# Peptides against a protein of PDB entry 3B8E, part 43

Target 1, 230 residues: chain A of PDB entry 3B8E
Amino acid sequence: PFLIFIIANIPLPLGTVTILCIDLGTDMVPAISLAYEQAESDIMKRQPRNPKTDKLVNEQLISMAYGQIGMIQALGGFFTYFVILAENGFLPIHLLGLRVNWDDRWINDVEDSYGQQWTYEQRKIVEFTCHTPFFVTIVVVQWADLVICKTRRNSVFQQGMKNKILIFGLFEETALAAFLSYCPGMGVALRMYPLKPTWWFCAFPYSLLIFVYDEVRKLIIRRRPGGWVE

## One batch from the design tools (peptide; made by RFdiffusion4, then SolubleMPNN)

Design b1_p12_1_s4 (from b1_p12_1, 10 letters changed)
Fold by OpenDDE base, seed 5:
Structure b1_p12_1_s4 (fold): chain B 230 residues (1-230), chain A 12 residues (1-12)
Amino acid sequence: as target 1 above (230 residues)
Amino acid sequence: LELLELARELAR
């Protein structure tokens, strides 16, 4: 998010506070829950890792985590961001280079794509209104991320959803996201203004995409062992 | 504009 913020000079899509809420709030319990996941059924049929040649963090892991899944997450968040701003009169093309004027408190006549003028206060309200749906979008995408992390090779349908701690984690992160989004005073304390319930569904296509993508990846690995997809 | 109105309503 910050890279696009700097390069494109757009209004801030995701605040530092919302990032902290993701990293320290919503992701903590789900991450711990993975320690309680059962081993895959075929684990004893796999060759052991060579500790001298095989790195724990390899190019394949980096590609999957940052180059593939992380990019889909970012796209989901930015999609939500652009939709909200477009509904408030700011088309994506108009946002390019707008940050300088957007963040200037002395400019109270910033025009949207339709010629409507926005005060500094109005602009900040819509910006912070974008932060909450972006955050919620990440949480919804994290559902898929957590589920796909249950296995490396087997399908989730083969592994099943037997980890009760993981299920609890999914509910906990969702409840926390709802609390941070709708609790009175969060707009002042965290700069997270409330969102319409319909925005929760905006991320569902991306969550589904991640799930399908990973299942296809795992299917390819099972059919062609030793391929570049491992 | 609808989101701004919603934010104002919820801030009350």
Scores: peptide ipSAE 0.000, ipTM 0.367, DockQ to the pose 0.026
Fold by OpenDDE base, seed 2:
Structure b1_p12_1_s4 (fold): chain B 230 residues (1-230), chain A 12 residues (1-12)
Amino acid sequence: as target 1 above (230 residues)
Amino acid sequence: LELLELARELAR
């Protein structure tokens, strides 16, 4: 998100504080919970990895984390961002290059796609209105991401939801997201303005997409062991 | 808030 902010010169889609809340708040407990996940049922049937040739972190893991799942997460967040700005009069094409004028407090006549002029204060309200839904979108997508990370090969349906710490992590990150979104004073403290409850559902298609994608990937791995998708 | 503004300035 931050790279796109710089490259495209768009209004900031996700604030630094919100990023920190994801990395240190919502992701921490879920990430730790994976350390307590039950081993896959077939792990003892696999040959031990060769520590000299088989890296723990390989190109496939990097591709999955950043090239696939991470991109879907980013797309979900940006979708929410563009929808909110469009509803407020700023179409996606109009946002390109707008950052310089958007962030200038001395320019109070920035025009939207419909010719409406926006003051600096009005623009910042809209920007901060985007931060919370973007954050929540990431949390909702992380539900699927966390669940798919339970296994490398077995289906989630085969593995089951037996890790109580992981289940707790899902509730914790959701509760934290709700707290940060709706607690009085968060708009001032974190620049996270309250969002309409309907925005929670905006990420559901992306969450489902991640889940289905990974289940299909795992199905392919099970049917074709040693394939490039492993 | 000031740190965030500074971060934005550095990102220009």
Scores: peptide ipSAE 0.000, ipTM 0.303, DockQ to the pose 0.019
Fold by OpenDDE base, seed 4:
Structure b1_p12_1_s4 (fold): chain B 230 residues (1-230), chain A 12 residues (1-12)
Amino acid sequence: as target 1 above (230 residues)
Amino acid sequence: LELLELARELAR
């Protein structure tokens, strides 16, 4: 999100505070919960990792985490961002290069795609209105991300949802997201303005996409062991 | 469906 903010010079899609809320708030308990995941049913049938040649973090894992899942997450967040701004009169094309004028407090006549002028205060309200749904979108996508991280090879349907700590983590991160989104004063404290409940559903297609993508990937791995996808 | 329509509108 921040890279696109810099490269495209668009209004800030996700604030630093929201990023911290993700990294320190919503992601910690779910990530810890993975340490308590049950072993895959076939784990003992696999060859052990060679500690001399096999890295814990390899190029394949980086590609999966950043190149695939991370990109889908970013797309989900940006989709929500563009939808909200479009509903407020700012079409995606109009946002390109707008950052400089958007962030200038002395410019109170920034025009949207329809010629409506926006004051600095109004623009910041819209920006902060985007931060919360972007954050929520990430949380919703993280549901799928967490679930797919349960296994490396087996389907989630084969593994099941037996990890109670993981289930608790999903509820905790959702409750925390709701708290941060709707608690009075969060607009002032965290610059996270409340969102309509309907915005929670905006990320669902992307969450489903992540889930389906990973299940298909795992299916391919199971059918073609030793492939480049593993 | 509404999201898809919105995505199409945004893609225009």
Scores: peptide ipSAE 0.000, ipTM 0.276, DockQ to the pose 0.019
Fold by OpenDDE base, seed 3:
Structure b1_p12_1_s4 (fold): chain B 230 residues (1-230), chain A 12 residues (1-12)
Amino acid sequence: as target 1 above (230 residues)
Amino acid sequence: LELLELARELAR
């Protein structure tokens, strides 16, 4: 999010404090829960990792985490961001390069895509209105991300949802997201303004996409062992 | 439905 903010010079899509809430709040319990996941049915058929040659975090894992799944997550967040700004009169094309004028307190006549002028205060309200839905979008796509991380090769349908700690993690991150989104004072403290409940559903297609993508990937791995997809 | 329509518009 921050890289796109710099490169495209768009209004800030996600606040720094909100990012910390993701990293320290919503992601920790789910990540810890994976340590309690049951072994895959075929794990004992695999040779042990060679600690001298095989890294715990290999290039394939990085590629999957950041290059594929992380990209889909980012797209989901930005989709929500662009939808909100479009509903407020700022079309995506108009946002390109707008940051300089957007963040200037002395410019109180920034025009939207329809010629409406926006004061600095109004612009900051709409910017902060984007932060909470973006955050919630990340949480929603993280549901799928956490579920797909349960297994490397087996389908989630084969593995099942028996990890109670993982289930707890899903509820915890959702509850935390709801708390941060709707608790009084969060707008002042975290610049996270309350969102309409409908915004929770904005990310569902992306969450589904992540899930389907990974299930298809795992299916391919099972059918074609040793392929480039593994 | 509105979100899907908007998604289609944004994807163009």
Scores: peptide ipSAE 0.000, ipTM 0.288, DockQ to the pose 0.020

Design b1_p12_2_s1 (from b1_p12_2, 11 letters changed)
Fold by OpenDDE base, seed 3:
Structure b1_p12_2_s1 (fold): chain B 230 residues (1-230), chain A 12 residues (1-12)
Amino acid sequence: as target 1 above (230 residues)
Amino acid sequence: DLLELARRLALE
C-alpha cells in the first residue's frame, strides 16, 4: 500500500496506526496458530529437510506469500479504497498525483472529479474514512490466507479444520477488527472512522479468489508433482 | 508488514 502511495502520489490509503493494528493485533494469533496445525497426511513420505542445503523459507514460499497472495491482498485493499473515494467524488484517475495538494493544509479548494471543492478537513475525513474499510478488507482476505496456509499440498478439504487455535485466531482477528472499527473514540485515537457493515463484504470476492487460486494450485501440484507451480 | 510500517513511520 505504501509503495503505491509513493509511486502514484495518491492520498494515504492505510494509516500507520492501522498497519500496527494489523501487524500486532490481527496477525499474531493466526500466525501462532499455524504452529499447532496437524501435519499433512503425506509428510512422512517426504525425506527430511537437509538443514545445510534446504532453507525453511524457500523462494517458492516467498513467491507465494509476497508475490502472489500479497498482490491479491493489496488489490483487494486498493479496490475498497478506490470505491470509497469514487463514492465521495474522487475517481481513480483523478487521485493520481493528488497527494501533494491533498496533504497541503493551506489548499482548501481541491476539486474532485465533478468540480466540487474540498477543504483540508473534508479531505482528511474522507481519507480516514478509507482507513477502516481498507483494514477490514485486509482482515477478510487474511481469513483465506490463513486457511490456505494450513497445507502446502493437500486441499483444505482433505486437511480439515481441526485446529482449534486457528479457529480461535479467525474469531479473534474478526472480533478485534470489529472492535477497532466500531468502538467509540477509535476515530480520534486511531484515525479509524466507523464503517458501514456493507464494507465488510467488499473483500469477500478477493478472499474467495485467494482460496480458489490456492486450491487450484494445490490440485495442480498433486496431479503434476515436480512442476514449476510447486 | 513491519518493514512497510517502519518505512511509513520514517516518512511521516
Scores: peptide ipSAE 0.010, ipTM 0.449, DockQ to the pose 0.023
Fold by OpenDDE base, seed 5:
Structure b1_p12_2_s1 (fold): chain B 230 residues (1-230), chain A 12 residues (1-12)
Amino acid sequence: as target 1 above (230 residues)
Amino acid sequence: DLLELARRLALE
């Protein structure tokens, strides 16, 4: 998100405080919960890794975590961001290069795509109104991310949802997201303004996409061991 | 007040 903010010079889609809320708030309990996950049923049938040649973090893991899943997650957030701004009169094409004027407090006549003028205060309200739905979108996508991380090869349907700590983590991160989004004073403290409840559903297609993508990947691995997808 | 304006926009 921050890279696109710099390259495209668009209004800030996700604040630094919001990023900290993800990294230190919503992700901690879910990450810890994975330590309590049961081993896959076929773990003893797999060949052991060679500790001298096989890295724990390899190009395949980096590609999966950052190149594939991370990209889909970012796309989900940006989709929400662009929809909100479009509903407020700022079409995606109009946002390109707008950041300089957007962030200038002395310019109170920034025009939207329909010729309506926006004051600095109005623009900042819309910007901070985007931060919360972007954050919530990330949390909703993280539901799928956490679930797919339960296994490396077996389907989640084969593994099941028996890890009570993981289930607790899903509820905890969701409750925390709701608290940060709707608690009075969060707009001033965290620059996270309230969102309409309908925005929680905006990320569901992306969450489903991640889940389906990973299940298909795992299916291919099971059918063709040693492939490029493993 | 930015908070009041934000509330109005969130409820529209």
Scores: peptide ipSAE 0.017, ipTM 0.488, DockQ to the pose 0.024; fails the geometry check
Fold by OpenDDE base, seed 2:
Structure b1_p12_2_s1 (fold): chain B 230 residues (1-230), chain A 12 residues (1-12)
Amino acid sequence: as target 1 above (230 residues)
Amino acid sequence: DLLELARRLALE
């Protein structure tokens, strides 16, 4: 998100505070919960890892986690961002290069895509209105990310949801997201304005997409062991 | 401009 903010010079889609809330707040318990996940049913049927040649984290895992899944997460967040700004009169094309004028407190006549002029205060309100939904979108997508990380090869349906700590983590991150989104004073403290409850659903298609994508990937791995997808 | 922006973001 921050890279696109810099390259495209768009209004800030996700604040630094919200990023910290994701990395340190919502992701900690879920990440720890993965340490308590049950072994895959076929793990003992696999050859032991060769510690000289096989890394715990290989290039394929890095590519999957940061390249593919991370990009889908970003797409989900940006989708929500663009929807909110479009609903407020700023179409995606109009946002390109707008940051300089957007962040200038002395410019009070920034025009939207429909010719409406926006004061600095009005622009900042809509910007901060984007932060919370973007954050919540990431949390909702992370539900799928956490679930798919339970296994490397087996389907989630084969593995099941037996890890009580992981389930607790899902509730915890959701509760924390709700707290950060709706607690009085968060708009001032974290620049996270409360979102309409309906915006929680904006991320669901992306969460589902990640889940389906990973299940298909795992299916391919099971059918073709030793492939580049593993 | 980017450096100034980064500084502003770091201070927020």
Scores: peptide ipSAE 0.006, ipTM 0.367, DockQ to the pose 0.017
Fold by OpenDDE base, seed 4:
Structure b1_p12_2_s1 (fold): chain B 230 residues (1-230), chain A 12 residues (1-12)
Amino acid sequence: as target 1 above (230 residues)
Amino acid sequence: DLLELARRLALE
């Protein structure tokens, strides 16, 4: 999000505070919960990792985490961001290069895509209105991310949802996201303004996409062991 | 005031 903010010079889609809430708030408990995941049913049938040749973090894992899943996650967030700004009169093409004027408090006549002028205060309100649903979108996508991380090879349907700590983590991160989004004072404290409950559903297609993508990937791995997809 | 405005905009 921040890279695109810099490269495209768009209004800030996700604030620093919001990023910290993701990294320190919503992601920690779910991530820890994975340590308690049951072993895959076929784990004892797989070759043990060679500690001299097989890295814990390899290029393939980086490609999967950042290049594939991370990109889908980012797309989900940006989709929500662009939809909200479009509903407020700022079409995606108009946002390109707008950051400089957007962030200038002395410019109170920034025009939207329809010629309506926006004061600095109004622009910051709509920006902070975008931060919350972007955050919520990330949380909703993280549901899928967490679930797909349960296994490396087996389907989630084969593994099941037996990890109670993981289930608790999903509820905890959702409850925390709701708290941060709707608690009075969060607009001032965290610059996270409340959003319509319907915005929670904006990320669902992306969560589904991640889930389906990973299940298909795992299916390919199971059918073609030793492939480049593994 | 800003929070109320934000709420109105978010609910549109």
Scores: peptide ipSAE 0.014, ipTM 0.467, DockQ to the pose 0.024

Design b1_p12_2_s2 (from b1_p12_2, 11 letters changed)
Fold by OpenDDE base, seed 2:
Structure b1_p12_2_s2 (fold): chain B 230 residues (1-230), chain A 12 residues (1-12)
Amino acid sequence: as target 1 above (230 residues)
Amino acid sequence: SLLELARLLALL
């Protein structure tokens, strides 16, 4: 999001504070919960990793995490961002290069895609209105991401949801996201304005996409062991 | 985790 903010010169899609709330808040308990996941049923049939040749973090893992799942997560967030701005009169094409004028407090006549003029205060309200839904979108796609991380090869349906700490983590991150989104004063403290409950559903297609994509990947690995997808 | 780092980079 921040790279696109700089390269495309669009209004800030996700605030620094909201990023910190993801990294230090919502992701902490879920990430720790993975340490308590049960071993896959076939793990003892696999050769042990060679510590000299096999990295814990390999190119395939980087490609999966950053190149695939991370991109789908970013797309989910940006989808929510563009929908909110479009509903407020700013179409995606109009946002390109708009940041300079958007962030200038002395310009009070920034036009939207329909020729309506927006004051600096009005623009900042719309910007901060995007931050909370973007944050919530990330939390919703994180549900799928956490669930797919339970296994490398086996389906989640084969592994099951037996990790009680992971289930607790899903509830905790959701409760924390709701708290940060709706607690009085969060708009002032964190620039997180309350969101309509409908915005929680904007991420669901992307969460489902992540889940389906990974299950298909795992299915391919099971059918073709030693393939480039492993 | 690489997922967290991926999320961080996806957030960048």
Scores: peptide ipSAE 0.019, ipTM 0.547, DockQ to the pose 0.034; fails the geometry check
Fold by OpenDDE base, seed 4:
Structure b1_p12_2_s2 (fold): chain B 230 residues (1-230), chain A 12 residues (1-12)
Amino acid sequence: as target 1 above (230 residues)
Amino acid sequence: SLLELARLLALL
């Protein structure tokens, strides 16, 4: 998100505070919960990794995490961002290069895609109105990401949802996201304005996409051991 | 860790 903010010169899609709330708030308990996941049923049929040759974090894992899942998550967040800005009169194409004028407090006549002029204060309200739904979108796609991280090879349906700490983590991150989104004063303290409950559903297609994508990947690995997808 | 890493990058 921040890279696209710089490269495309668009209004800030996700604030630094919201990023910190994700990294330190919503993600911590879910990530820790994975340490309590039950071993996959086939783990004893796999040879131990060679600690001298086999990295715990390899290029395939980085490619999967960053290149695939992370990109789908980013697309989900940006989709929410572009929809909100479009609903407020700023079409995606009009946002390109707009950052400089958007962030200038002395420019109070920034035009939207329909010729409506926006003051600096109005623009910042819209920007901060995007931050909360973007944040919530990330939390919703993280549900799928956490669930797919339960296993390397087995389907989630084969593994089941037996990890109570992981289930607790899903509720905790959701409750924290709701608290940060709706608690009075969060708009002032964190620049997180309350969102309509309907915005929670904006991420669901992307969350489903992550889940389906990983289940298909795992299915391919199970059917073709040693393939390029592994 | 992978989830955290994916999330960190999704935030970038």
Scores: peptide ipSAE 0.021, ipTM 0.559, DockQ to the pose 0.036; fails the geometry check
Fold by OpenDDE base, seed 5:
Structure b1_p12_2_s2 (fold): chain B 230 residues (1-230), chain A 12 residues (1-12)
Amino acid sequence: as target 1 above (230 residues)
Amino acid sequence: SLLELARLLALL
């Protein structure tokens, strides 16, 4: 989001405070929960890693995590962002280069895609109204991300949902996201304005996409061991 | 984790 904010000069899609709420709030318990996951049933059939040659973090893991799953998560967040701004009169093409005028306090006549003028205060309300849905979108796609991280090769359906700490983490991150989104005063304290409940569903297609994508990947690995997908 | 960093980068 911040890279696209700089490159495309769009209004800030996700605030620094919301980023901190993800990194320190919603992701911590889920990440810890993975330490309690049971070993995969086929682990004893795998060759041991050579600690001298095989990196713990390899290019395949980076490509999968950052290049594939991370991009789908980002697309989900940006989809929500663009939908909200479009509903407020700012079409995606009109947002390109708008940041300079958007962030200027002295410009109170910024036009939307329909010729409506927006004051600085009105623009900042819309911007902060985008931050919370973007945050919630990330939490919803993180459900799928956490679930797919239970296994490297086996299907989640083979592994099952036996990790009670992981289930607790999913509820905790969701409850925290709801608290940060709807608690009175969060708009002042964190610049997180409350959301219509319908915005929670905007991320569901992307969450499903992450899940299906990883299950297909794992299926390919199981059918063709030693392939480029592994 | 790489996923957290991916999320951070996706947030970036």
Scores: peptide ipSAE 0.025, ipTM 0.606, DockQ to the pose 0.034; fails the geometry check
Fold by OpenDDE base, seed 1:
Structure b1_p12_2_s2 (fold): chain B 230 residues (1-230), chain A 12 residues (1-12)
Amino acid sequence: as target 1 above (230 residues)
Amino acid sequence: SLLELARLLALL
């Protein structure tokens, strides 16, 4: 988000406070919950990792996490961002290069894609209105990401959802996201304005995409051990 | 976690 904010000069899609709420709030309990996940049924059929030669975090894992899943998550967030801005009159093409004028408090006549003028205050309300749904979108795609992290090779359908701490983590992050989104005063305190309940669903296709993508990846690994996708 | 790392990069 921040790189695209700089490169494309678009209005800020996700605030620093919302990022901190993700990193310190919604992700901690889910991440800890993975420590309590049951071993995969085939774990004893795998060769032990050589701690001297085999990296715990390898290039394939980085590529999968950052390059693939992370990109899908970012796309989900940006999709929500662009939809909200489009509903407020700012089409995606119009956002390119708009940041300079958007962030200038002395410019009160920034036009949207339909020629409507927006004051600085109105623009900031719309910007902060984007931050919360972007945050919620990240939480929703995190559900899929947490679930796919339960296993490396086995399908989630084979592993099941027996980890009660993980289930608790999913509820906790969702409850926290709802609290941050709807608690009175969060708009002032955190610049997190309330979102329409419909915005929660904007992330669902991306969450499903993450899940399906990983299940397909795992299926390929199971069918073709030692492939580049492993 | 890979998840956190993915999220951090998704936020970039």
Scores: peptide ipSAE 0.020, ipTM 0.549, DockQ to the pose 0.034; fails the geometry check

